# Ledger of designs, part 1: peptides against a protein of PDB entry 3J47

Scores and structures below are computed, not measured.

Target 1, 121 residues: chain A of PDB entry 3J47
Amino acid sequence: IRLTNQLKSLKGLQSKLKDVVEYLDKVINKELPINHTILGKLQDVFNLLPNLGTPDDDEIDVENHDRINISNNLQKALTVKTNDELMVIYISNLVRSIIAFDDLIENKIQNKKIQEQRVKD
Target 2, 26 residues: chain B of PDB entry 3J47
Amino acid sequence: NAQYHLLVKQGDGLLTKLQKYGAAVR
Structure headers, positions and changes below count from the first letter of each chain, unless a header shows other numbers.
Peptide ipSAE was made for these designs. It is ipSAE averaged over its two directions, with the distance scale d0 held at 1.0 Angstrom where the peptide's residues are scored. Compare it between designs on one protein only; published cut-offs may not apply.
The geometry check fails a fold that doesn't show the stated peptide or that is severely misdrawn somewhere.

## One batch from the design tools (peptide; made by RFdiffusion4, then SolubleMPNN; aimed at target 1 L104 I105 N107; its pose is not in this set)

Design b1_p13_1_s3
Fold by OpenDDE base, seed 3:
Structure b1_p13_1_s3 (fold): chain B 121 residues (1-121), chain C 26 residues (1-26), chain A 13 residues (1-13)
Amino acid sequence: as target 1 above (121 residues)
Amino acid sequence: as target 2 above (26 residues)
Amino acid sequence: SAQKQLEELLKEL
């Protein structure tokens, strides 16, 4: 449950990020009008992210594209790191479950041997 | 990705062994 | 109970 929920949340975040990128591309290509409500929510998300240097709105110069790429690379790196950490936790929980099941099997074998000894006496 | 698939494959192998052991103890 | 908890944990993985 907890780990599956984390994976589901991460997949949901990835899907939402993809949808945001596709929306922004359509807005940039002038295929869709700028929706101020969506833009405001995106701004809130970016403000909650550790300062991926959004250039201040006032310097729309060509240097912003490289900074946006660096910011996207940092966000991607953080996302990949988080995914790797969640994966390690997944494997650790799987191994713990296997060990616990092995111990239960051994306990069942021991209990069966004790019952067989009691029937022979 | 490749390391993840290897780890998942190892986990599946252990699970299969554990299932066989559980069936033998029943 | 422990076996059932382990089965639930395995299903969650």
Scores: peptide ipSAE 0.369, ipTM 0.872, DockQ to the pose 0.336
OpenDDE base, seeds 1, 2, 4, 5: peptide ipSAE 0.355, 0.365, 0.326, 0.341; ipTM 0.871, 0.868, 0.856, 0.868; seeds 1, 4, 5 fail the geometry check

Design b1_p13_2_s1
Fold by OpenDDE base, seed 4:
Structure b1_p13_2_s1 (fold): chain B 121 residues (1-121), chain C 26 residues (1-26), chain A 13 residues (1-13)
Amino acid sequence: as target 1 above (121 residues)
Amino acid sequence: as target 2 above (26 residues)
Amino acid sequence: KAEELLKKLKELE
């Protein structure tokens, strides 16, 4: 029961992650307007990531176009890194579920062997 | 990227085996 | 069938 619930939860998480990726791809392809609520939640996730490089405080005027491209590249790199981390967590949970299932299998095989021995005696 | 896709594919293969076995054990 | 699936799991580890 517990393992089946974990597998179901993991499958549900995978489906939701796929829906998020498919939504992000549609936003990137300009097929859908950026949903500010989803973008806000994504921004909150990015704001919880350690800011890799505070640029020093002294260039606040005149180069907004290159800074937007650098920020978009950093945001893309952070998105890829976050996706990689989430997938490592997914794989780790998958492997743990497999090990716990292998143990359940082995226990069930042992219980079946014990029951077959008790029917032969 | 390629090693990662390989690892994900192996994980999905194992998950599919796990599901088939969980269905056979029930 | 069960043991064969277990064997194929062990071959992938």
Scores: peptide ipSAE 0.297, ipTM 0.851, DockQ to the pose 0.059
OpenDDE base, seeds 1, 2, 3, 5: peptide ipSAE 0.272, 0.267, 0.248, 0.236; ipTM 0.852, 0.845, 0.849, 0.843

Design b1_p13_2_s2
Fold by OpenDDE base, seed 2:
Structure b1_p13_2_s2 (fold): chain B 121 residues (1-121), chain C 26 residues (1-26), chain A 13 residues (1-13)
Amino acid sequence: as target 1 above (121 residues)
Amino acid sequence: as target 2 above (26 residues)
Amino acid sequence: KAKELLEKLLKEE
């Protein structure tokens, strides 16, 4: 039950992220007007992402284009790293649930053997 | 990607074994 | 029977 609910929540998040990307693509292609409320909430989400490249104040002369590309690459790398970490946690929880279920089954077998012995005495 | 898919496949194998065992203990 | 099935499942890993 708990694991199935987590998987359902993750699928729901993935669907919502896909809808946001599709909306952004339509806005970039000028198919839809910019919704300032959605854009503001997206900006808040991006601002809650770890500030990937405040350059330490010592390089005033790298073209703004290269800084944007480096920031985007670092954001992508951290998104991949976070996805990998969440994946490891998910698998670890699956394995723990499997072990706990195996122990529960072994305990049920032992209890059944004890009951069968008590009926023979 | 391939190592992840292998790990998921191993977990699904364990889960299937565990389900068969749970059905035999009932 | 159930213990023997468990041992078979454990040996297939």
Scores: peptide ipSAE 0.323, ipTM 0.853, DockQ to the pose 0.046
OpenDDE base, seeds 1, 3, 4, 5: peptide ipSAE 0.329, 0.308, 0.315, 0.316; ipTM 0.865, 0.856, 0.857, 0.859; seeds 1, 5 fail the geometry check

Design b1_p13_2_s4
Fold by OpenDDE base, seed 1:
Structure b1_p13_2_s4 (fold): chain B 121 residues (1-121), chain C 26 residues (1-26), chain A 13 residues (1-13)
Amino acid sequence: as target 1 above (121 residues)
Amino acid sequence: as target 2 above (26 residues)
Amino acid sequence: KAKELLEKLKKEL
């Protein structure tokens, strides 16, 4: 019963992690807006990930150690991949903010030019 | 790591300039 | 001021 519940929880975590990756891909592809709350929670998960690599030293057979090392290396690689995805999202937001700022400056310059013309007439 | 931190630092510098101007446009 | 900020932004891009 306890082992089946742990396996179910692990499968649930894996499914949620897949859903997060799919969400990040949709955000990168501009299909969905960036949710700052999801991003913050994801960053918190990453900050906690170094601690998820401490199996409490109670009873894991040596044959699981290589699979756990491969899983931990894969999880580290997935962590690096998601950090790179977060970086791409951050850069994409920065670029969008810069474009929106350029448009705002241009609009302000145009409005000022229109006002200066109206004062000369 | 170092290139990532440099890129983030440059981005934060741009964001800070953007914020200062957004405040000056209002 | 706005034009100078635009020129600074263009130099950082």
Scores: peptide ipSAE 0.327, ipTM 0.864, DockQ to the pose 0.052
OpenDDE base, seeds 2, 3, 4, 5: peptide ipSAE 0.307, 0.288, 0.317, 0.294; ipTM 0.855, 0.853, 0.852, 0.854

Design b1_p13_4_s2
Fold by OpenDDE base, seed 2:
Structure b1_p13_4_s2 (fold): chain B 121 residues (1-121), chain C 26 residues (1-26), chain A 13 residues (1-13)
Amino acid sequence: as target 1 above (121 residues)
Amino acid sequence: as target 2 above (26 residues)
Amino acid sequence: SAEELLKKLLEEL
């Protein structure tokens, strides 16, 4: 349940992010007018997200490029950390599933032996 | 990465053994 | 039992 809910939430976030990208592409292509309210909310999301370095192309100051690279490295490090945490959770759940299935099989074997003994008596 | 892939491979091996055992107990 | 606790934990996953 918790893992399924987390997966569902992550899928929902992925879908929303895709919708945002599609919206931004339409704005860039001048298919839709720039909505300043949406842009402001996006900026707030970007400010809350540590350094999603979308450099707007125009200020190619060398100092910004190094900060963007450091930002990308931090984001990559955070992504790797998150991936490692998810991996540990996945393995833990897999091990738990294996143990529970082993116990279930043992219980089935015991129940079968008990039934076979009852038929012989 | 290599340790991760090894661990995933071991997990898949255990899952396969468990599936075979579950099929044999049926 | 520990098995029942483990089963409940798996059901919660």
Scores: peptide ipSAE 0.353, ipTM 0.864, DockQ to the pose 0.160
OpenDDE base, seeds 1, 3, 4, 5: peptide ipSAE 0.357, 0.379, 0.344, 0.336; ipTM 0.872, 0.873, 0.869, 0.866; seeds 1, 3, 4, 5 fail the geometry check

Design b1_p13_4_s4
Fold by OpenDDE base, seed 1:
Structure b1_p13_4_s4 (fold): chain B 121 residues (1-121), chain C 26 residues (1-26), chain A 13 residues (1-13)
Amino acid sequence: as target 1 above (121 residues)
Amino acid sequence: as target 2 above (26 residues)
Amino acid sequence: KAEELLKELELKK
């Protein structure tokens, strides 16, 4: 029963991680706006990830040491991958902010030009 | 790492310029 | 000031 629940939780986590990657790809492709709530929850999951590598002290079987090292390497690789994904999101937000700023400048220039024309008439 | 920090630093520089302009446009 | 910031943004594109 406990192993089946852990496997189900791991499959659930894998599915959620896949959904996050798919969401991130849609955000990169500008198909969806960045949801700050999803990003914050993802960051919280990452801050908690170091604690997910502490098995409760009650079943350290010595055969798990290599699996724990593989799991820790996978967790490090996942942490690096998500840091890269967060970086891409940050860049994407920065680019959107720059575009929105460019549009704001252009709108202000146009409004100023319209006002200057109205004062000359 | 170094390229990442450079990119973040450039981004923060742009964001700061954007904020300064947004404050001057108000 | 606005135009100078625009020009600096254009120079970075």
Scores: peptide ipSAE 0.271, ipTM 0.854, DockQ to the pose 0.051
OpenDDE base, seeds 2, 3, 4, 5: peptide ipSAE 0.258, 0.233, 0.268, 0.254; ipTM 0.841, 0.847, 0.853, 0.848

Design b1_p13_5_s1
Fold by OpenDDE base, seed 1:
Structure b1_p13_5_s1 (fold): chain B 121 residues (1-121), chain C 26 residues (1-26), chain A 13 residues (1-13)
Amino acid sequence: as target 1 above (121 residues)
Amino acid sequence: as target 2 above (26 residues)
Amino acid sequence: KAKELLEKLEKEK
């Protein structure tokens, strides 16, 4: 019963991680807006990941040490990959913000020019 | 890491200039 | 001031 529940929880976590990656890809591709709350929770998960690599020392057979090291290296590589994805998202948002403000500034300049022309007529 | 921090710093510099411009147009 | 700041922004692009 306990092992079946752990396996179910791990499969659920794997599915959620896949859904997160798919969400991040849609956000990178501009198909969906960035949810800052999801991004913050992902950052919190990554800040906690170094602690998820310390299984409590109480039941790990020595034969799992190489699989755990491979899994930890893969999880570290996935963490680096997601940090790079979060970086691309941050840059993309920064660039979009810069463009949107540039357009707002241009619109204000044009509106001011139109008002100055109306006062001269 | 260093290239990322440089890019973030450059972006923050642009954002700060943009904010100052937006405040000067107001 | 605003025009000079726009010109500086354009020079950084």
Scores: peptide ipSAE 0.252, ipTM 0.847, DockQ to the pose 0.044
OpenDDE base, seeds 2, 3, 4, 5: peptide ipSAE 0.243, 0.240, 0.246, 0.242; ipTM 0.832, 0.842, 0.844, 0.842; seed 3 fails the geometry check

Design b1_p13_7_s1
Fold by OpenDDE base, seed 2:
Structure b1_p13_7_s1 (fold): chain B 121 residues (1-121), chain C 26 residues (1-26), chain A 13 residues (1-13)
Amino acid sequence: as target 1 above (121 residues)
Amino acid sequence: as target 2 above (26 residues)
Amino acid sequence: KAEELLKELERLK
């Protein structure tokens, strides 16, 4: 139950993130008007991301394009790292659930053997 | 990507089996 | 029946 709910929640988050990307692509392509309310919520999400481009305070003006690409690459690398960490946590919880279920089956087998012995005595 | 999808698919398969056996033991 | 379920869990491991 708990693991199934976590997987369902993760699939739901992935679907919602895809819908956001598809919306942004339509806005970039000028197929849809910019919705300021959606953009504001997206900005709030980006502001909650660790600002992975601390500009060390000493180069104002000429490389903003390469800094944006480096920041995007670092954000992508951290997204991959976070996905890998979440995957390890998911597998660990799956394995724990399997072990706990194996122990439950063994306990039920033992309880059944004890009951069968008590009926023969 | 392919290894990740394979691992998720294997995990979903294990979870489905775990649920079936948990229901059969109840 | 319970032993068969245990064996199928061991096959999943």
Scores: peptide ipSAE 0.286, ipTM 0.849, DockQ to the pose 0.066
OpenDDE base, seeds 1, 3, 4, 5: peptide ipSAE 0.279, 0.242, 0.254, 0.255; ipTM 0.855, 0.844, 0.845, 0.848

## One batch from the design tools (peptide; aimed at target 1 Y90)

Design b1_p14_5_s2 (made by RFdiffusion4, then SolubleMPNN; its pose is not in this set)
Fold by OpenDDE base, seed 4:
Structure b1_p14_5_s2 (fold): chain B 121 residues (1-121), chain C 26 residues (1-26), chain A 14 residues (1-14)
Amino acid sequence: as target 1 above (121 residues)
Amino acid sequence: as target 2 above (26 residues)
Amino acid sequence: PEEEYKKLLDEINL
């Protein structure tokens, strides 16, 4: 039961991760705005990842050491993958902020030109 | 990792330049 | 200021 729930949670995470990647690809392609809800869910997944790097010393049956190492490697791989996703989100936000700021600057330049023309007339 | 750090550094550079320009236009 | 912006825009588009 516990292992099946972990596998189901992992599959759910993998599906959400795929949805995030697909969303990020659409954001990179300027098809969609960044969904803060996806970021929040990704952060929630990170916060819900038990820090499997501290085996509480009280149930080290030697037969679980390989499973714990696999779980830690999987969590590390998930952490790396989530860092890569947070990264793509950061870049996408940065690019969007740059574009929005570009538009604001251009609008301000145009408004200054219009004001200078109105003072000259 | 390295390509990422480069891309983030480029993005931060652009953001910094953009902030400087926005401050100069204000 | 506009020339500096154009330079920035060119650097973003490169």
Scores: peptide ipSAE 0.375, ipTM 0.870, DockQ to the pose 0.037
OpenDDE base, seeds 1, 2, 3, 5: peptide ipSAE 0.368, 0.355, 0.353, 0.356; ipTM 0.869, 0.864, 0.865, 0.865; seed 1 fails the geometry check

Design b1_p14_8 (made by RFdiffusion4)
Pose (drawn by RFdiffusion4):
Structure b1_p14_8 (pose): chain A 91 residues (1-28, 36-48, 72-121), chain B 26 residues (1-26), chain P 14 residues (1-14)
Amino acid sequence: IRLTNQLKSLKGLQSKLKDVVEYLDKVIHTILGKLQDVFNLNNLQKALTVKTNDELMVIYISNLVRSIIAFDDLIENKIQNKKIQEQRVKD
Amino acid sequence: as target 2 above (26 residues)
Amino acid sequence: EIKEEAEELLEKVK
């Protein structure tokens, strides 16, 4: 789902660029200003990425913890299944 | 870095315990 | 005990 959403966003840019190129050919405004703002707003992320790296580490740790909890419940389920099997054999 | 490593080390320790429990179950 | 330690580790992470 996230991927489809990202593709839609990129699609808009691609179409928008084509339109801009055609517009410029024909010329040979508010949208242009807006685009410039967006440009000014991954390069910058480079410095900001430094911080994001730290936060990514914390969310990785959290995911590891959750995986451990899920494994614990999984072990319990497996034990219950074994007990059920034993009971059936006794019967 | 040392502080960050500390939390990482603790997380690894818990992971080891969980692995031991899985081995005991097997 | 593993769950308690996991909750404590999660609190430290938060």

Design b1_p14_8_s1 (made by RFdiffusion4, then SolubleMPNN; from b1_p14_8, 7 letters changed)
Fold by OpenDDE base, seed 2:
Structure b1_p14_8_s1 (fold): chain B 121 residues (1-121), chain C 26 residues (1-26), chain A 14 residues (1-14)
Amino acid sequence: as target 1 above (121 residues)
Amino acid sequence: as target 2 above (26 residues)
Amino acid sequence: SLREEAEKLLKKIE
């Protein structure tokens, strides 16, 4: 139950992130006007996100190297955590598939026994 | 880490049993 | 049984 809820929440987050990327791509491609209200909300989300160092800060002095390293370590830790969660989901889906195949095999064995009984009568 | 490896090993054991049962039903 | 072991695995993951 907990895992299924976590999976659903993660899928919902992934879908929402995809929608944001698709929106940003359309804005970059000039297919949609820049909506300042959406952009402001996105900026607020990015400000609440731990500074995932955008590679575009190539102009900030040597004193930020420790902050960039901490940011990269945090990003890496979040990526590892996300990967671990995805692996748990993958294993759960495999186990569910194994159960479904076990039930299918048992049903096939039962059907075979019923056919063998009908041939003996 | 250790719990994850135990989970994977148990899953592999189930897959092996499933393969054996699938071969017996053929 | 195979099913019981699979159910035990599911219970550890959930």
Scores: peptide ipSAE 0.452, ipTM 0.883, DockQ to the pose 0.715
OpenDDE base, seeds 1, 3, 4, 5: peptide ipSAE 0.401, 0.400, 0.403, 0.391; ipTM 0.874, 0.874, 0.876, 0.873

Design b1_p14_8_s3 (made by RFdiffusion4, then SolubleMPNN; from b1_p14_8, 4 letters changed)
Fold by OpenDDE base, seed 2:
Structure b1_p14_8_s3 (fold): chain B 121 residues (1-121), chain C 26 residues (1-26), chain A 14 residues (1-14)
Amino acid sequence: as target 1 above (121 residues)
Amino acid sequence: as target 2 above (26 residues)
Amino acid sequence: SIREEAEKLLEKIK
């Protein structure tokens, strides 16, 4: 139950993040106007994220390339961590499915034994 | 990495046993 | 037992 809910929540977050990326791409391509309400909520999300290399507007021109690389490394590290968490949840659900199937097999064995006893009586 | 591969191998071992028991109960 | 091995696997994932 808990891991299934975490997987569902993470899939929901992934879908929502995809929708945001698709929206931002359409805005960048001038296919859609900027929705200020969506942009405000995205800004709030970015403000809650550890600084993924939005340059604070006050430092000039020469350090930006290393900061962009650090931002890309942090984004990659967060993506890898998220993927690892997804994999742990997936394996946990697989193990639960195996346990449930083992219990089904044991129940089938018990039912077969009961039926064999009833045929001998 | 190594712990993950060990976990996957242990899961595969369980699946193989589960298949064998499922075949014996048919 | 398959169950015991599955429980040990579940404990390693926690």
Scores: peptide ipSAE 0.439, ipTM 0.886, DockQ to the pose 0.792
OpenDDE base, seeds 1, 3, 4, 5: peptide ipSAE 0.414, 0.415, 0.409, 0.399; ipTM 0.883, 0.883, 0.881, 0.879

## One batch from the design tools (peptide; made by RFdiffusion4, then SolubleMPNN; aimed at target 1 N93; its pose is not in this set)

Design b1_p15_5_s1
Fold by OpenDDE base, seed 2:
Structure b1_p15_5_s1 (fold): chain B 121 residues (1-121), chain C 26 residues (1-26), chain A 15 residues (1-15)
Amino acid sequence: as target 1 above (121 residues)
Amino acid sequence: as target 2 above (26 residues)
Amino acid sequence: LEALELLEKLEKLNR
């Protein structure tokens, strides 16, 4: 049950992330109007990401457009890295849970065999 | 990407085996 | 046995 729920949650997150990427691609290609509500929620998610480069607030010079693009690319690269790391951790926990369940099944089979032997004696 | 998909596929294979064993012990 | 080898491979990938 717990493992199946985690896998379902991860599949749901993956589907949602794919939908966000597909939406962003359609917005970039001007195929769809910008949905301000989706953009606001995406901004909230980006604001919860660790600020990769707080430029100290004191140099708002016009060179910031390339730095903002580099910062966004770094933030995207670190978001991808963090997602990959979280996925690896999730799979590791899944495999550990599988092994622990396999051991529990084997222990139950052994306990049943011991009980069946005790009823025959 | 390919290694990640392979790892996910192996995990799904183990999960399926585990579900079969869990159903056989019930 | 195969599950333990898979776990060991996964632990090596997570280091």
Scores: peptide ipSAE 0.371, ipTM 0.871, DockQ to the pose 0.046
OpenDDE base, seeds 1, 3, 4, 5: peptide ipSAE 0.346, 0.297, 0.333, 0.334; ipTM 0.867, 0.854, 0.865, 0.867

## One batch from the design tools (peptide; made by RFdiffusion4; aimed at target 2 D12 T16 L18 Q19)

Design b1_p16_2
Pose (drawn by RFdiffusion4):
Structure b1_p16_2 (pose): chain A 91 residues (1-28, 36-48, 72-121), chain B 26 residues (1-26), chain P 16 residues (1-16)
Amino acid sequence: IRLTNQLKSLKGLQSKLKDVVEYLDKVIHTILGKLQDVFNLNNLQKALTVKTNDELMVIYISNLVRSIIAFDDLIENKIQNKKIQEQRVKD
Amino acid sequence: as target 2 above (26 residues)
Amino acid sequence: AAEAALAAAKAALAAA
């Protein structure tokens, strides 16, 4: 789902660029200003990425903890299944 | 870095315990 | 499979 959403966003840019190229050819306004703003707003992320790296590490750790919890419950379920099997054999 | 490593080390320690439990179950 | 996943998580933490 996230991927489909990202693709939609990129699609708009692609189409938008084509339109802009055609527009410029024809010319040979507000949208252009908006685009410039967006440009000014990955390069900048470079420095910002330094911080994001730290946060990514924290969310990785959290995911690991969750995985441990899930393994615990999984062991319990396995034990229950074994007990059920034993009971059936006894029967 | 050292502080960050500390939390990471603790996480690894818990992971080891969980692995040991899994081995005991097997 | 879960043990291998936990080993991989340890390796990821060591790498970090």

Design b1_p16_4
Pose (drawn by RFdiffusion4):
Structure b1_p16_4 (pose): chain A 91 residues (1-28, 36-48, 72-121), chain B 26 residues (1-26), chain P 16 residues (1-16)
Amino acid sequence: IRLTNQLKSLKGLQSKLKDVVEYLDKVIHTILGKLQDVFNLNNLQKALTVKTNDELMVIYISNLVRSIIAFDDLIENKIQNKKIQEQRVKD
Amino acid sequence: as target 2 above (26 residues)
Amino acid sequence: AAEAALAAAQAALEAA
């Protein structure tokens, strides 16, 4: 789902660029200003990425903890299944 | 870095315990 | 399989 959404966003840029290229050919405004703003807004993320890296590490740790918890419950389920099997054999 | 490593080390320790429990179950 | 995944995640955490 996230991927489809990202693709839709990139599609708009692609089409938008084509339109802009055609527009410029024909010329040979508010949209252009808006685009410029967006440009000014990955490069900048470079420095910002330093911080993101730290946060990514924290969300990785949280995910590991959750995986451990899920493994615990999984062991319990497996034990219950074994017990059920034993009961069936006894029967 | 050292502080960050500390939390990482603790997480690794818990993971080891969980692995031991899985081995005992096997 | 879950244990192998946890072991791989543990090695990745140690490397980090």

## One batch from the design tools (peptide; made by RFdiffusion4, then SolubleMPNN; aimed at target 1 I89 S97, target 2 L7; its pose is not in this set)

Design b1_p17_8_s4
Fold by OpenDDE base, seed 3:
Structure b1_p17_8_s4 (fold): chain B 121 residues (1-121), chain C 26 residues (1-26), chain A 17 residues (1-17)
Amino acid sequence: as target 1 above (121 residues)
Amino acid sequence: as target 2 above (26 residues)
Amino acid sequence: MLEEVLKELEELLELLK
């Protein structure tokens, strides 16, 4: 039972990670805005990962310590990977906001020049 | 780590320049 | 000024690749 649940959870996590990568690629390609609901669901999956990898507190066998360390290393690697993905999202948003602000500034300068020309005529 | 800090520092520099530009256009 | 901001933005995008 326990091994089948771990395999099912791992397959579920792999599917969700694929959906996230596909979403990130669409955000990078400017096809979609950032969906905070997808991000929240990712954070929820990561907050549930410790609960999916904790053995019920009643079987501390010394052979489980290496498997717990491997699970913790995998969780840490997944947390680092997600932090990198969140960083790419943050920077992509920052870049998009900067471009939009530059366009607004240029439009304001052009409008000011047009008004100054109309006052001289 | 080092690339992360470089990228954040460049983004902050760009944001500061953009704020100065926006203030000059006000 | 705008051209300098655009250039720095392109450099930031190149660090993201």
Scores: peptide ipSAE 0.345, ipTM 0.854, DockQ to the pose 0.076
OpenDDE base, seeds 1, 2, 4, 5: peptide ipSAE 0.329, 0.334, 0.334, 0.321; ipTM 0.847, 0.846, 0.851, 0.846

## One batch from the design tools (peptide; made by RFdiffusion4, then SolubleMPNN; aimed at target 2 V8 L18; its pose is not in this set)

Design b1_p18_1_s4
Fold by OpenDDE base, seed 4:
Structure b1_p18_1_s4 (fold): chain B 121 residues (1-121), chain C 26 residues (1-26), chain A 18 residues (1-18)
Amino acid sequence: as target 1 above (121 residues)
Amino acid sequence: as target 2 above (26 residues)
Amino acid sequence: SLQELLKLLEEAEKALEE
């Protein structure tokens, strides 16, 4: 049970990381608007968090029930914290990508203006 | 949650502006 | 404007650091 829950949480984290990477790749490829998908995936993670503590139907000894609940709550809290940290990293990377893209756009606009001026001269 | 949503909203605003600039350069 | 976008980015970055 505890090991299974830890494995499930690790798999959940791995899945989320994969989703973030796939999202970043889609953003780099200009396939998706950045933020709505991130919000949706974050919401999905939060909706999956209650499932991280589902005991497999094995006989939970009553003495282990409180420990299992505490461990599940702690694991949930750690998962939320990890998700928040991942989201901060993701948003920071998006912001950096946006800045770089804005600079590229401004440079292209300036280059077009310079070319238009050269054609008028 | 509220801070996260605010941050996401700000990021969406920036992305929208970036998309507008990208469209203006095309 | 690009400057307004940069300002919003700076504000968003600040919000991430908090």
Scores: peptide ipSAE 0.371, ipTM 0.868, DockQ to the pose 0.015
OpenDDE base, seeds 1, 2, 3, 5: peptide ipSAE 0.350, 0.308, 0.327, 0.329; ipTM 0.863, 0.857, 0.863, 0.863; seed 1 fails the geometry check

